# Peptides against a protein of PDB entry 3C66, part 106

Target 1, 189 residues: chain A of PDB entry 3C66
Amino acid sequence: KSWANLFEKNDFFFRYKFYLEITAYTRGSDEQHLKWSGLVESKVRLLVMKLEVLAGIKIAHPFTKPFESSYCCPTEDDYEMIQDKYGSHKTETALNALKLVTDENKEEESIKDAPKAYLSTMYIGLDFNIENKKEKVDIHIPCTEFVNLCRSFNEDYGDHKVFNLALRFVKGYDLPDEVFDENEKRPSK

## One batch from the design tools (peptide; made by RFdiffusion4, then SolubleMPNN)

Design b2_p21_6_s2 (from b2_p21_6 with F1P P8K V9S V16I)
Fold by OpenDDE base, seed 4:
Structure b2_p21_6_s2 (fold): chain B 189 residues (1-189), chain A 21 residues (1-21)
Amino acid sequence: as target 1 above (189 residues)
Amino acid sequence: PPLPPLAKSFNPEDFIFTPDE
């Protein structure tokens, strides 16, 4: 199947057993987030290239579009909680304690002027070349290099109070609800 | 210049895994 058929949303989140999530976080302005997330997104292809050359990686396919979300984030603790809980179906329910910003509510006075955390999440579908089921795969080097590359691009991106970048290895059955349409059933274990 | 520290949410050990576990 051509690469073009791999980028159809409907099959991407069902195609792989494993995903690497790359989330750019910004607690600040929309403009700050646009610059930060745009930088991170621009570098994802470099991460893919570094993953593809690892002996344990058979396939690394990026999803072409980021997932965008934002939360009212009054405190630094809320921002830490978002970063801890986001990106896994097991933990994402904790985010219900925060107000998700939507197109429907963004103009509400309580939301409009509230401090916000912005999230842009990129997904890489992973297939492993494991001969022995007990063999460990190690992708920490490319991931670390990627984070360092993004964080070192501008001095401002070193401020962890504003800008964060997380990578998460997730099984397909534990993907966030955001990746599935209302009529799609989550992959089973 | 020294590389900025990794994000608090990034643990390199989380990327060393057995896929079938």
Scores: peptide ipSAE 0.245, ipTM 0.748, DockQ to the pose 0.536
Fold by OpenDDE base, seed 5:
Structure b2_p21_6_s2 (fold): chain B 189 residues (1-189), chain A 21 residues (1-21)
Amino acid sequence: as target 1 above (189 residues)
Amino acid sequence: PPLPPLAKSFNPEDFIFTPDE
């Protein structure tokens, strides 16, 4: 089976029990977000390489495409709420209080000129090599190094009011709805 | 110099886990 079939969207989000989510956030312009998310995406391969060498990790497999979304984000509190609630099925329903920007509504006057939060999310599927079910896996070092690498690239990326980067460890049954097609059933616990 | 503070949402404890729990 060619490596190409391993990257089909449909199988990726069902293949692993565990995922690492990497979300680049921007509260600013689309141009600012394009530069920031593009930088983060360019460094994901370095994170994968650092994860793969950990004894407790059998596989670290990146999904090849980001998920893109944007919300009307009038306040700093809304921006903090997005960062807190996004990336988990358990909490993502709180985002329904915000206006999702879509191709259908982006030209509406109330949305066009509104402050926006942009999100680009990358996924890494994880398989673990743990002999003892009570053994802990620690991935905080490579994750911290990755965040520091991205945020130190440009001084402007130190502004937490504009640019943020979050990593989240998520179980497959708690992945956001965005990763599944309308005809796909969410993985069970 | 101290590493720039991680994003407010980054908790190192969230990356130390038992996969089977």
Scores: peptide ipSAE 0.247, ipTM 0.746, DockQ to the pose 0.492
Fold by OpenDDE base, seed 1:
Structure b2_p21_6_s2 (fold): chain B 189 residues (1-189), chain A 21 residues (1-21)
Amino acid sequence: as target 1 above (189 residues)
Amino acid sequence: PPLPPLAKSFNPEDFIFTPDE
């Protein structure tokens, strides 16, 4: 089956038990976020290639499209909260305390000129080649190399007050609601 | 130049796991 059929949203988030989430965060302008997220997205292929050569990984398949969201983010504490709570179904309800920016509300005066946090999230579906369920998988080296590659590309990306990059290992039942359509049932545990 | 510090949210131990159900 061609890679193209794996990029249909409906099967991707049900296909794997495990996912690696890659989120680029920006507390700044839309232009700053576009440059930062575009860089991160351009490097995901290199991470996939490094994951695929690990003996414990059978398959690493990227989802081709980022998930985009933005929040009104008036304080640094709000920005830290977004980074802590985003990317897990268990914790994402805490984001309801913030104003989500939508196409319907983005032109409201209180939202238009407000400080914003922008999020772009890429997903990698993981299948493991482990005969013994007690064997450990270690992906920290490829992930560290990826973060270092992105953060070292421009000196401005060293400013953690503006630019952040998080990787999160997530089980399919704990994926954020954004990956499912309104009519889709979340994978069971 | 020294590599920029990893994001506060990056813990290497979070990437060493048993893929249990």
Scores: peptide ipSAE 0.239, ipTM 0.745, DockQ to the pose 0.533
Fold by OpenDDE base, seed 2:
Structure b2_p21_6_s2 (fold): chain B 189 residues (1-189), chain A 21 residues (1-21)
Amino acid sequence: as target 1 above (189 residues)
Amino acid sequence: PPLPPLAKSFNPEDFIFTPDE
């Protein structure tokens, strides 16, 4: 299959059993988020390169487009909840307690000037080269280095009240609903 | 300078896994 076919959304989220989610969070302005998420996105390729050279990794394939979302986020607790619950189908229903910002509602007075959390999520499909079923894969080093690289780029990105970066290892059946179209059936276990 | 604390959601153990599990 050509590399081009792997960048089609529908095939990508069914192709791998495992995904690495990279989510940039910003509780602040859209401009702050654009800078932060853009930085994180620009570094994903470096993470991919570091993953690909690991003996246990056969393929690390980035999805080409981030998934963008934003929520009304009036409190720090709401922001912590977003970071805890987002990125897993098992937990994402908790986000229904927050108002999702959409193109249809963004101009509403109650939303327009409200504090917001912005999310940009990138996905890496993972295939493993494991000969023995008991062999563990350890990707914590490249992931840690990636987080440190992003966070250290600007001093402002050290403020966890505003900027956050999460990496999550997720199985295909536990991917967020956002990655599937309405007509697509979630992968089974 | 100390490395900035890993994001609250970053647990190193979450990145050590057996793919068949």
Scores: peptide ipSAE 0.227, ipTM 0.743, DockQ to the pose 0.521

Design b2_p21_6_s3 (from b2_p21_6, 7 letters changed)
Fold by OpenDDE base, seed 5:
Structure b2_p21_6_s3 (fold): chain B 189 residues (1-189), chain A 21 residues (1-21)
Amino acid sequence: as target 1 above (189 residues)
Amino acid sequence: FPLAPLAKSFKPEDFIFIPDK
């Protein structure tokens, strides 16, 4: 079976017990976000290669497409809240306090000219070697190298008021709702 | 080089504790 069939959206978020989420955040223009997220996405393959060579990691498979979302983000506190709450089913309900930008509402005057936070999220499915279950797999090094690689590409990406990059380790049952279709049942614990 | 503490980008909780069986 070709690698192409492995990335059908339908089973990726059910295939692994563990996922690494990579989220690029931008509080600014759509153009700023497109440049930032595009850079981050272009480097994900390098992170995968660094994860695959770790003794405790059996498989690191990237999902092929980013998940895109945006919120009205009038304050810096709202932007910090988005970065704290996004990426986990346990905490994502706090984002309901913010206005999600949709194709249906994006042209409303109150939304069109409002300050926005843009999010692009990439997923890596992880399978671990059973023999190494007692050994802490330290992914901190490859993740740190990845963040430094992205942020050092342009001096503007050092501005944490505009550009942020988060990596989150998530269990399959705690993935955000956005990764499942309406008819899909969330994985059980 | 001490890896500069990754700023707000990494929560300490993101370190993979592979749960025991």
Scores: peptide ipSAE 0.051, ipTM 0.682, DockQ to the pose 0.254
Fold by OpenDDE base, seed 1:
Structure b2_p21_6_s3 (fold): chain B 189 residues (1-189), chain A 21 residues (1-21)
Amino acid sequence: as target 1 above (189 residues)
Amino acid sequence: FPLAPLAKSFKPEDFIFIPDK
């Protein structure tokens, strides 16, 4: 049974209380982003394997498709703002200050030749072994190893002005709006 | 290998506090 058949998009973002978001950022060309995001996506399975062996993690399930977005990003400060605000429902409204690139607007003269930030986001649903003890599950080690694996693949990926990689631990009620269809109600606390 | 300081990618908040029930 392929993982793809287990995760119909329909309930994945409702199934878990906790998610790990993995976002590849690129301020540059679409070609640069395709190479960077494709690398990151190719390594997600290795992160899942390392998470699954942690005693406090019962299940780590990746969503099979990335979420793609891009913004007009004229400054380095805008790029830092995107990285700070993206990936949480509480903060994503700050991105409304930037021009989202869409299929409808991408050919506009003001957008076509503008500097862009590209985002590709992968999601891992997490289920924890909540035995009676307040056992803190430390995912810092596997996440650090994952970031180092991606960043060390090519020296160009060390340029934080162009390439970034963020991991964010998010509760289901604080997932970005992009993961829900217009008719879906966000999970409650 | 010195763990390069994880860049801005990990906030201290990323320590999973499993909330009590």
Scores: peptide ipSAE 0.069, ipTM 0.686, DockQ to the pose 0.300
Fold by OpenDDE base, seed 3:
Structure b2_p21_6_s3 (fold): chain B 189 residues (1-189), chain A 21 residues (1-21)
Amino acid sequence: as target 1 above (189 residues)
Amino acid sequence: FPLAPLAKSFKPEDFIFIPDK
């Protein structure tokens, strides 16, 4: 099966038991987010390369398209809540307390002028070398190096009030609803 | 260089437990 058929959205989020989510957050302008998320996205390949060389990782496969969302984010507490709750099916329902910005509502005056948090999420499917069932694969080093690489690229990206970067290890059954089409059933536990 | 704390969402304790199943 060609690599091209692996990018049919429908199979990627069912193919792996484990995923690494990489979310770039911006509480600011769309332009700021575009620069930040574009930088993060450009570095994901370097993270993949660093993951693939770990003895416990058999495959690290990036999904090619980011998932993008934005919320009205009037407070810093709301921005922290987004970062804490986003990226897991168990917790994402808490985001329903915030106004999701959509193409339908973005021109509403109350939404247009509101402070926004922008999110861009990249996914890496992970397959592990199971032979040593008891060996914990430590991905902390590659992930930390990746965060430091992104954050150190520009001094502005050091401002945690505006720019954030989260990496979350998620099981396939706990992926956010956004990765599934309306007709797709979430993987069972 | 102090390793910037991984974002709150990456718990260093999230050792990938390959579940037995």
Scores: peptide ipSAE 0.032, ipTM 0.672, DockQ to the pose 0.366
Fold by OpenDDE base, seed 4:
Structure b2_p21_6_s3 (fold): chain B 189 residues (1-189), chain A 21 residues (1-21)
Amino acid sequence: as target 1 above (189 residues)
Amino acid sequence: FPLAPLAKSFKPEDFIFIPDK
């Protein structure tokens, strides 16, 4: 089966037990976010290549499209909260304290002029070589190299008040609701 | 290149320790 047939959204988030989430955060303008997220997205393939060569990783398969979201983010504390709570079904309900920006509400005066945090999230499905049960797979090195690569690309991307980049390891049953369609049931434990 | 310390955005726990199970 060609790699192309693996990119159907509906199968991707059910195919793997484990996912690496790569989220680019921007508290600033949409233009700043487009530049930052576009850079991060352009480098994901390099991370995949570095993951694939790890002995404990059988498959590292990127999902082709980012998930985009934005929140009204009045304070730095709100921005820290978003970064802490986003990317896990267990914690994402805490984000309900913030206004999610939607196509329906984006033109409301209270939302239009509000400071925003923008999020672009890429997913990598991971399959591990379990037969070597004793080998801890350490993805720390390739992940750190990836973050350093992204953050070093422009000096502005060193400003953690504006630009952030998180990598999160998530189990399929703990994926955010955004990856599933309304008719899809999340994977069981 | 010295690996810059993982910025706060990386929790060490987010790095996969595949448990033996």
Scores: peptide ipSAE 0.092, ipTM 0.714, DockQ to the pose 0.335

Design b2_p21_6_s4 (from b2_p21_6, 7 letters changed)
Fold by OpenDDE base, seed 5:
Structure b2_p21_6_s4 (fold): chain B 189 residues (1-189), chain A 21 residues (1-21)
Amino acid sequence: as target 1 above (189 residues)
Amino acid sequence: PPLAPLAKSFDPNDFIFTPDE
């Protein structure tokens, strides 16, 4: 079966029990975000290669497309809240307190000139090779190396007020609603 | 050198897990 059938959106988010989410955050301009997210996305393949060689990982499969979103983000506290709450179905409802920027509302004066947080999220599906149910998998090393690689690329990316990068380990039943189509049921526990 | 503290949101412990739990 061709690699092409493995990348259908609908099959990807049901195929794995576990996902690694990689989110690039920018509180600034769209141009700043494009540069930052583009850098992060360009390095995801290196992270995948480092994950695949770990004895506890059977498969690390990247989804090919980022998920893009943006919020009106008037305060630093709002930006911290976005980073805390985004990426989990359990917590994402807290983001309803913020104005999501959409194609329909982006030209509204109150939104157009407002400070924004931009988000680009990449997903890696994970399958584990654990013989003993009590064995722990440790992926912190390749994840830390990845974040350091991205953050050290340019001195400007050291500004945590503007640029952030988060990795989150998520179970398939706790994936954000954005990964599913309206007619799709999220995986059960 | 200790890896510079990554973003406030990065806890290395979040990446040490038992898949069946």
Scores: peptide ipSAE 0.170, ipTM 0.716, DockQ to the pose 0.428
Fold by OpenDDE base, seed 3:
Structure b2_p21_6_s4 (fold): chain B 189 residues (1-189), chain A 21 residues (1-21)
Amino acid sequence: as target 1 above (189 residues)
Amino acid sequence: PPLAPLAKSFDPNDFIFTPDE
């Protein structure tokens, strides 16, 4: 089946045992986030190409659309908490302590002018070569090169108080709730 | 140039997987 038919959302988050999450974080303006996330997203294809050539990786398949979220983020500690807790079903419930910005609440006076953290998350489904199942697969080099590429693109992206970029390796059963529709059951362990 | 750390302490071990686990 051509790559084109794999871009339909319907089974992507059930197809792989393992995923690499790439999250661009911005504590600032929506304009700052748009520039930062757009840069990160534009480089994901380069990361995929670097992953595909590694021994032990059979497939690295990017999901085509980012997942977007934003939170009221009044403090630096809240921003650190978001970066700690986001991207895993085991830990994401801690984000309930923060106000999620929604289409229904974005115009509320307490939310409209509040400091915000913006999140854009890309997913890569990973399949490993059976021959190397007993061997460790190391992806730290391409991941580090990717982060350096994004962070070095503009001097402003070196400010960790505003711009962050995290990569997380997750199992399909530990994907965030955002990737599943209301009628979809999370993959079992 | 020193590799920029991932947002959290980039532990290379977090990116080393055993596919059967």
Scores: peptide ipSAE 0.170, ipTM 0.718, DockQ to the pose 0.504
Fold by OpenDDE base, seed 2:
Structure b2_p21_6_s4 (fold): chain B 189 residues (1-189), chain A 21 residues (1-21)
Amino acid sequence: as target 1 above (189 residues)
Amino acid sequence: PPLAPLAKSFDPNDFIFTPDE
């Protein structure tokens, strides 16, 4: 398959067994989130480059578009729950306790002026170059450097009450439902 | 400065893995 075909959603989320999820969180304004997520997204290519040079990584392939969502988030506990539960099929059902903001409901009085958590998630498909099944791959360093790069860009991004950045290593069968179309079957274990 | 956490519940071990497991 050409590299171009790997950027098609349906092929991408079935292509790899492993994914790195990068989620930018903002509990604040849409403007704050746009700046924060835009920064994070702009740096993903640097993370990819650092991953690709690791001997244990054969390919680190970014998906080209973020997945975006927002929730009514009235409390700090709700914001913690979003950060804990989001990004895994095993846990994402807990988010059903929160009101998802949609184009259809965003003008409702109970939603319009409500505190919100905004999420933007980037995905990197990973293929490994490990000859020995007992060998471990360590991506901690490049991931940590990436988070530090994003967080240090502006002093405001140090406020964990507003801005968060999480990286999650996820198996293809545990990807969130958002990455699949209604007619697509989730990858098996 | 201390390294920023990857998540609130960040465990560095979550980024050290065997791909075949």
Scores: peptide ipSAE 0.162, ipTM 0.719, DockQ to the pose 0.502
Fold by OpenDDE base, seed 1:
Structure b2_p21_6_s4 (fold): chain B 189 residues (1-189), chain A 21 residues (1-21)
Amino acid sequence: as target 1 above (189 residues)
Amino acid sequence: PPLAPLAKSFDPNDFIFTPDE
């Protein structure tokens, strides 16, 4: 069975203590974001393969569906704030200062023509093979190779004012609210 | 090739951790 069929949404975000978040950001058009996020998503399986061969990693399982969001983003400072605050439950409340674009509001004139930041987030659940609690796991090499692979695909993706790519290591209790259904209780510490 | 400066959001040190419970 492909890993894609192993996890219903409901079990995936409770199954692991640790997650790697991969977020593609675009401050531009929807078309620019679709190309950028689609590229990043297409490379996630290569990152998984590189993680799985590390001695300290027992399991690296991707969640196959991206999480999509967009915000009205009138300034570069707002775009930097989104990238700083997104991807952690501890910090995501700062995003409430921005207008979230929804299906209900997207046709409003003030939102329709506004500059937007688009976000596509992929998740990898991690299980570690650490016998000794003092053993360090280092995943920086696979992560760096992945970022370089995505950013080097097209020269336009070098423009950090438009295109960004973040990887974040997150504990299950600090996952963003977007991964849980309204009736789901967040994992405890 | 010079590692393209990892986006401001990528610190290699954030990927070196002890998975403490």
Scores: peptide ipSAE 0.157, ipTM 0.713, DockQ to the pose 0.470

Design b2_p21_7_s1 (from b2_p21_7 with V9E K10R E13T M16F)
Fold by OpenDDE base, seed 5:
Structure b2_p21_7_s1 (fold): chain B 189 residues (1-189), chain A 21 residues (1-21)
Amino acid sequence: as target 1 above (189 residues)
Amino acid sequence: EEEVKVLDERKKTGEFVFTPD
């Protein structure tokens, strides 16, 4: 398959053993989230470029489209829980305690007017150099610089009660269910 | 089970360092 095919969902989430998840969180309006997530998404290519030049990383390949989700989020504790539990198959079941907003239910009065947390998640597939399998690969600096770049763009993004950003390193077998179609079996350990 | 490593500003982040298996 050509490199171009990796930008399609097709086999992207089966191709790599490791993924870096970048999630932009917004507890506020849809408009606030569109601005925040759009900014984060626009900077992902810069992070990829910095990851690609690391000696331990053979490939850093971004998936081109974000995954979007939103939850009814009535409390700050709920927002903390979302940020703690989202992004891993082993922990995401805790989110079942919250109401997922869907196209089918978004117009219900109890959901329409409820406080919401919005999530946009970008994925980077990672392949490491075989020679470095016994060595640690440090990605702390480029990831921290990425976060700082996003936060510093607008002073309004300094409000952590509204805007948050997290990066998660996940193995293919522990990817969230959202990345797989109903007919797809998740990778085994 | 190995804990998922997260870089999160809300938490004191340790090493964001990985050993591929």
Scores: peptide ipSAE 0.452, ipTM 0.895, DockQ to the pose 0.705
Fold by OpenDDE base, seed 2:
Structure b2_p21_7_s1 (fold): chain B 189 residues (1-189), chain A 21 residues (1-21)
Amino acid sequence: as target 1 above (189 residues)
Amino acid sequence: EEEVKVLDERKKTGEFVFTPD
């Protein structure tokens, strides 16, 4: 497949065995999230560059579009739950306890003025240089540097009650449902 | 169940190290 095809959703989420998910969380206003997620998204390319030069990483390929979701998030515990459960198929069902904000329901009185948690998720497909040895790939440093870079941009982003950022290593078969179309079958183990 | 490895400041957990198996 051409490199161009790897930027297509249908090919991208089937192409790699492993993915790095970068999720920006905001419990606040849409404006706050737009600024925060926009910043995070703008730095993903830097992370990719740092990942690509690691000996254990053959390919780090970003998906170009973020996945956006928002939930009614009335409590801090709900926000913690979102951050804990989002980003994996095995855990995302817990989010069904929360009201997903959609274009269809966003104007409902019970939703419109409710506290929201906003999520923007970027995906990086990973291909590793697997030689015969079970070599571990350490991506802690570039990922930590990325987080620090994002948080250091504005002092306001230091408020973890509002702004959070997590990186999740996920296998293709455990990707969230959001990355697949209704007609697509989830990758097998 | 294999725990999903997360780099999350809230959890301050261990090494973000992977074995691609």
Scores: peptide ipSAE 0.451, ipTM 0.895, DockQ to the pose 0.692
Fold by OpenDDE base, seed 3:
Structure b2_p21_7_s1 (fold): chain B 189 residues (1-189), chain A 21 residues (1-21)
Amino acid sequence: as target 1 above (189 residues)
Amino acid sequence: EEEVKVLDERKKTGEFVFTPD
């Protein structure tokens, strides 16, 4: 079975204690974001393959669908805030200071032509093969290689004012609200 | 509170190492 068929959304975000979030950020056009996020998404499988072979990782399972969001992002400081605060339940409330672009508001004059930050987030569920709770799992190398692979693909992606990529290690109870349906309860600690 | 570890080139994070606890 393809990874695409392995998990329904509802089961995926409850199945693992740990997740690796991969977020592609674009402060620019939708077209720029489509290219950037599409590239990042296309490389996630390679990252998974590199993670799966690590002795400390029992399972690295990607959720196949990206989560898409966009915000009105008038300043560079706003873009930094988005990158700093997105991807964790603990911090995502700070994003309420920004205007989330929705299907309902995207055609409003104040939003339509406003500078935007686009976010595409991929999730990898992680199960660790650690018998001793003191054992550390180092995923720095495969993650760094992944970032380098994405950024090196096109010179344009070297512009950090426009294109950014971050990987975040998140516990299941601290996943962003976007991954849960309105009727779903967040996993407990 | 355990800080979320992020690999972000903007942040000189030298280590992306986890102890699953």
Scores: peptide ipSAE 0.441, ipTM 0.891, DockQ to the pose 0.692
Fold by OpenDDE base, seed 1:
Structure b2_p21_7_s1 (fold): chain B 189 residues (1-189), chain A 21 residues (1-21)
Amino acid sequence: as target 1 above (189 residues)
Amino acid sequence: EEEVKVLDERKKTGEFVFTPD
């Protein structure tokens, strides 16, 4: 199959055993989030390039579009919970304790003026080169450089109460529900 | 249960290493 076909959602999240999730978090305004997430998204290509040249990585393929979500986030503890629980099927059920902001409810008085956490998540599918007899693949350096690159762009992004960035290594069977359509079956182990 | 590995600045993790199994 051509790489062009992997830009379609239905094939991408079934194609790889492993994914790298890049999530930009913002507890603040939508404008703040648009700037932060836009910056992070603009740098993903550089991370991909650094991953592709690693001997243990055969393929690093980014999904073209971010996944967007937002929650009512009245406390700092709620923001910590979002960052801890988001990005894995096994943990995301904890987010049900928070109010998800939707197009249907965003104009409700209790939601409209509430503090919010915004999330933008980019996905990279990973295929490893098993033939190279490397039992372990270390991606710490390129991922750290990526985080530093994003954080260094503007001093305002140094406020961890507002702006955060995390990278999560996830197996295909443990991807968040957001990446699958309602009629799609989650990959098995 | 396999622990999901996360690179998070809040956790100050020094390693982001994986076994592709």
Scores: peptide ipSAE 0.451, ipTM 0.896, DockQ to the pose 0.689

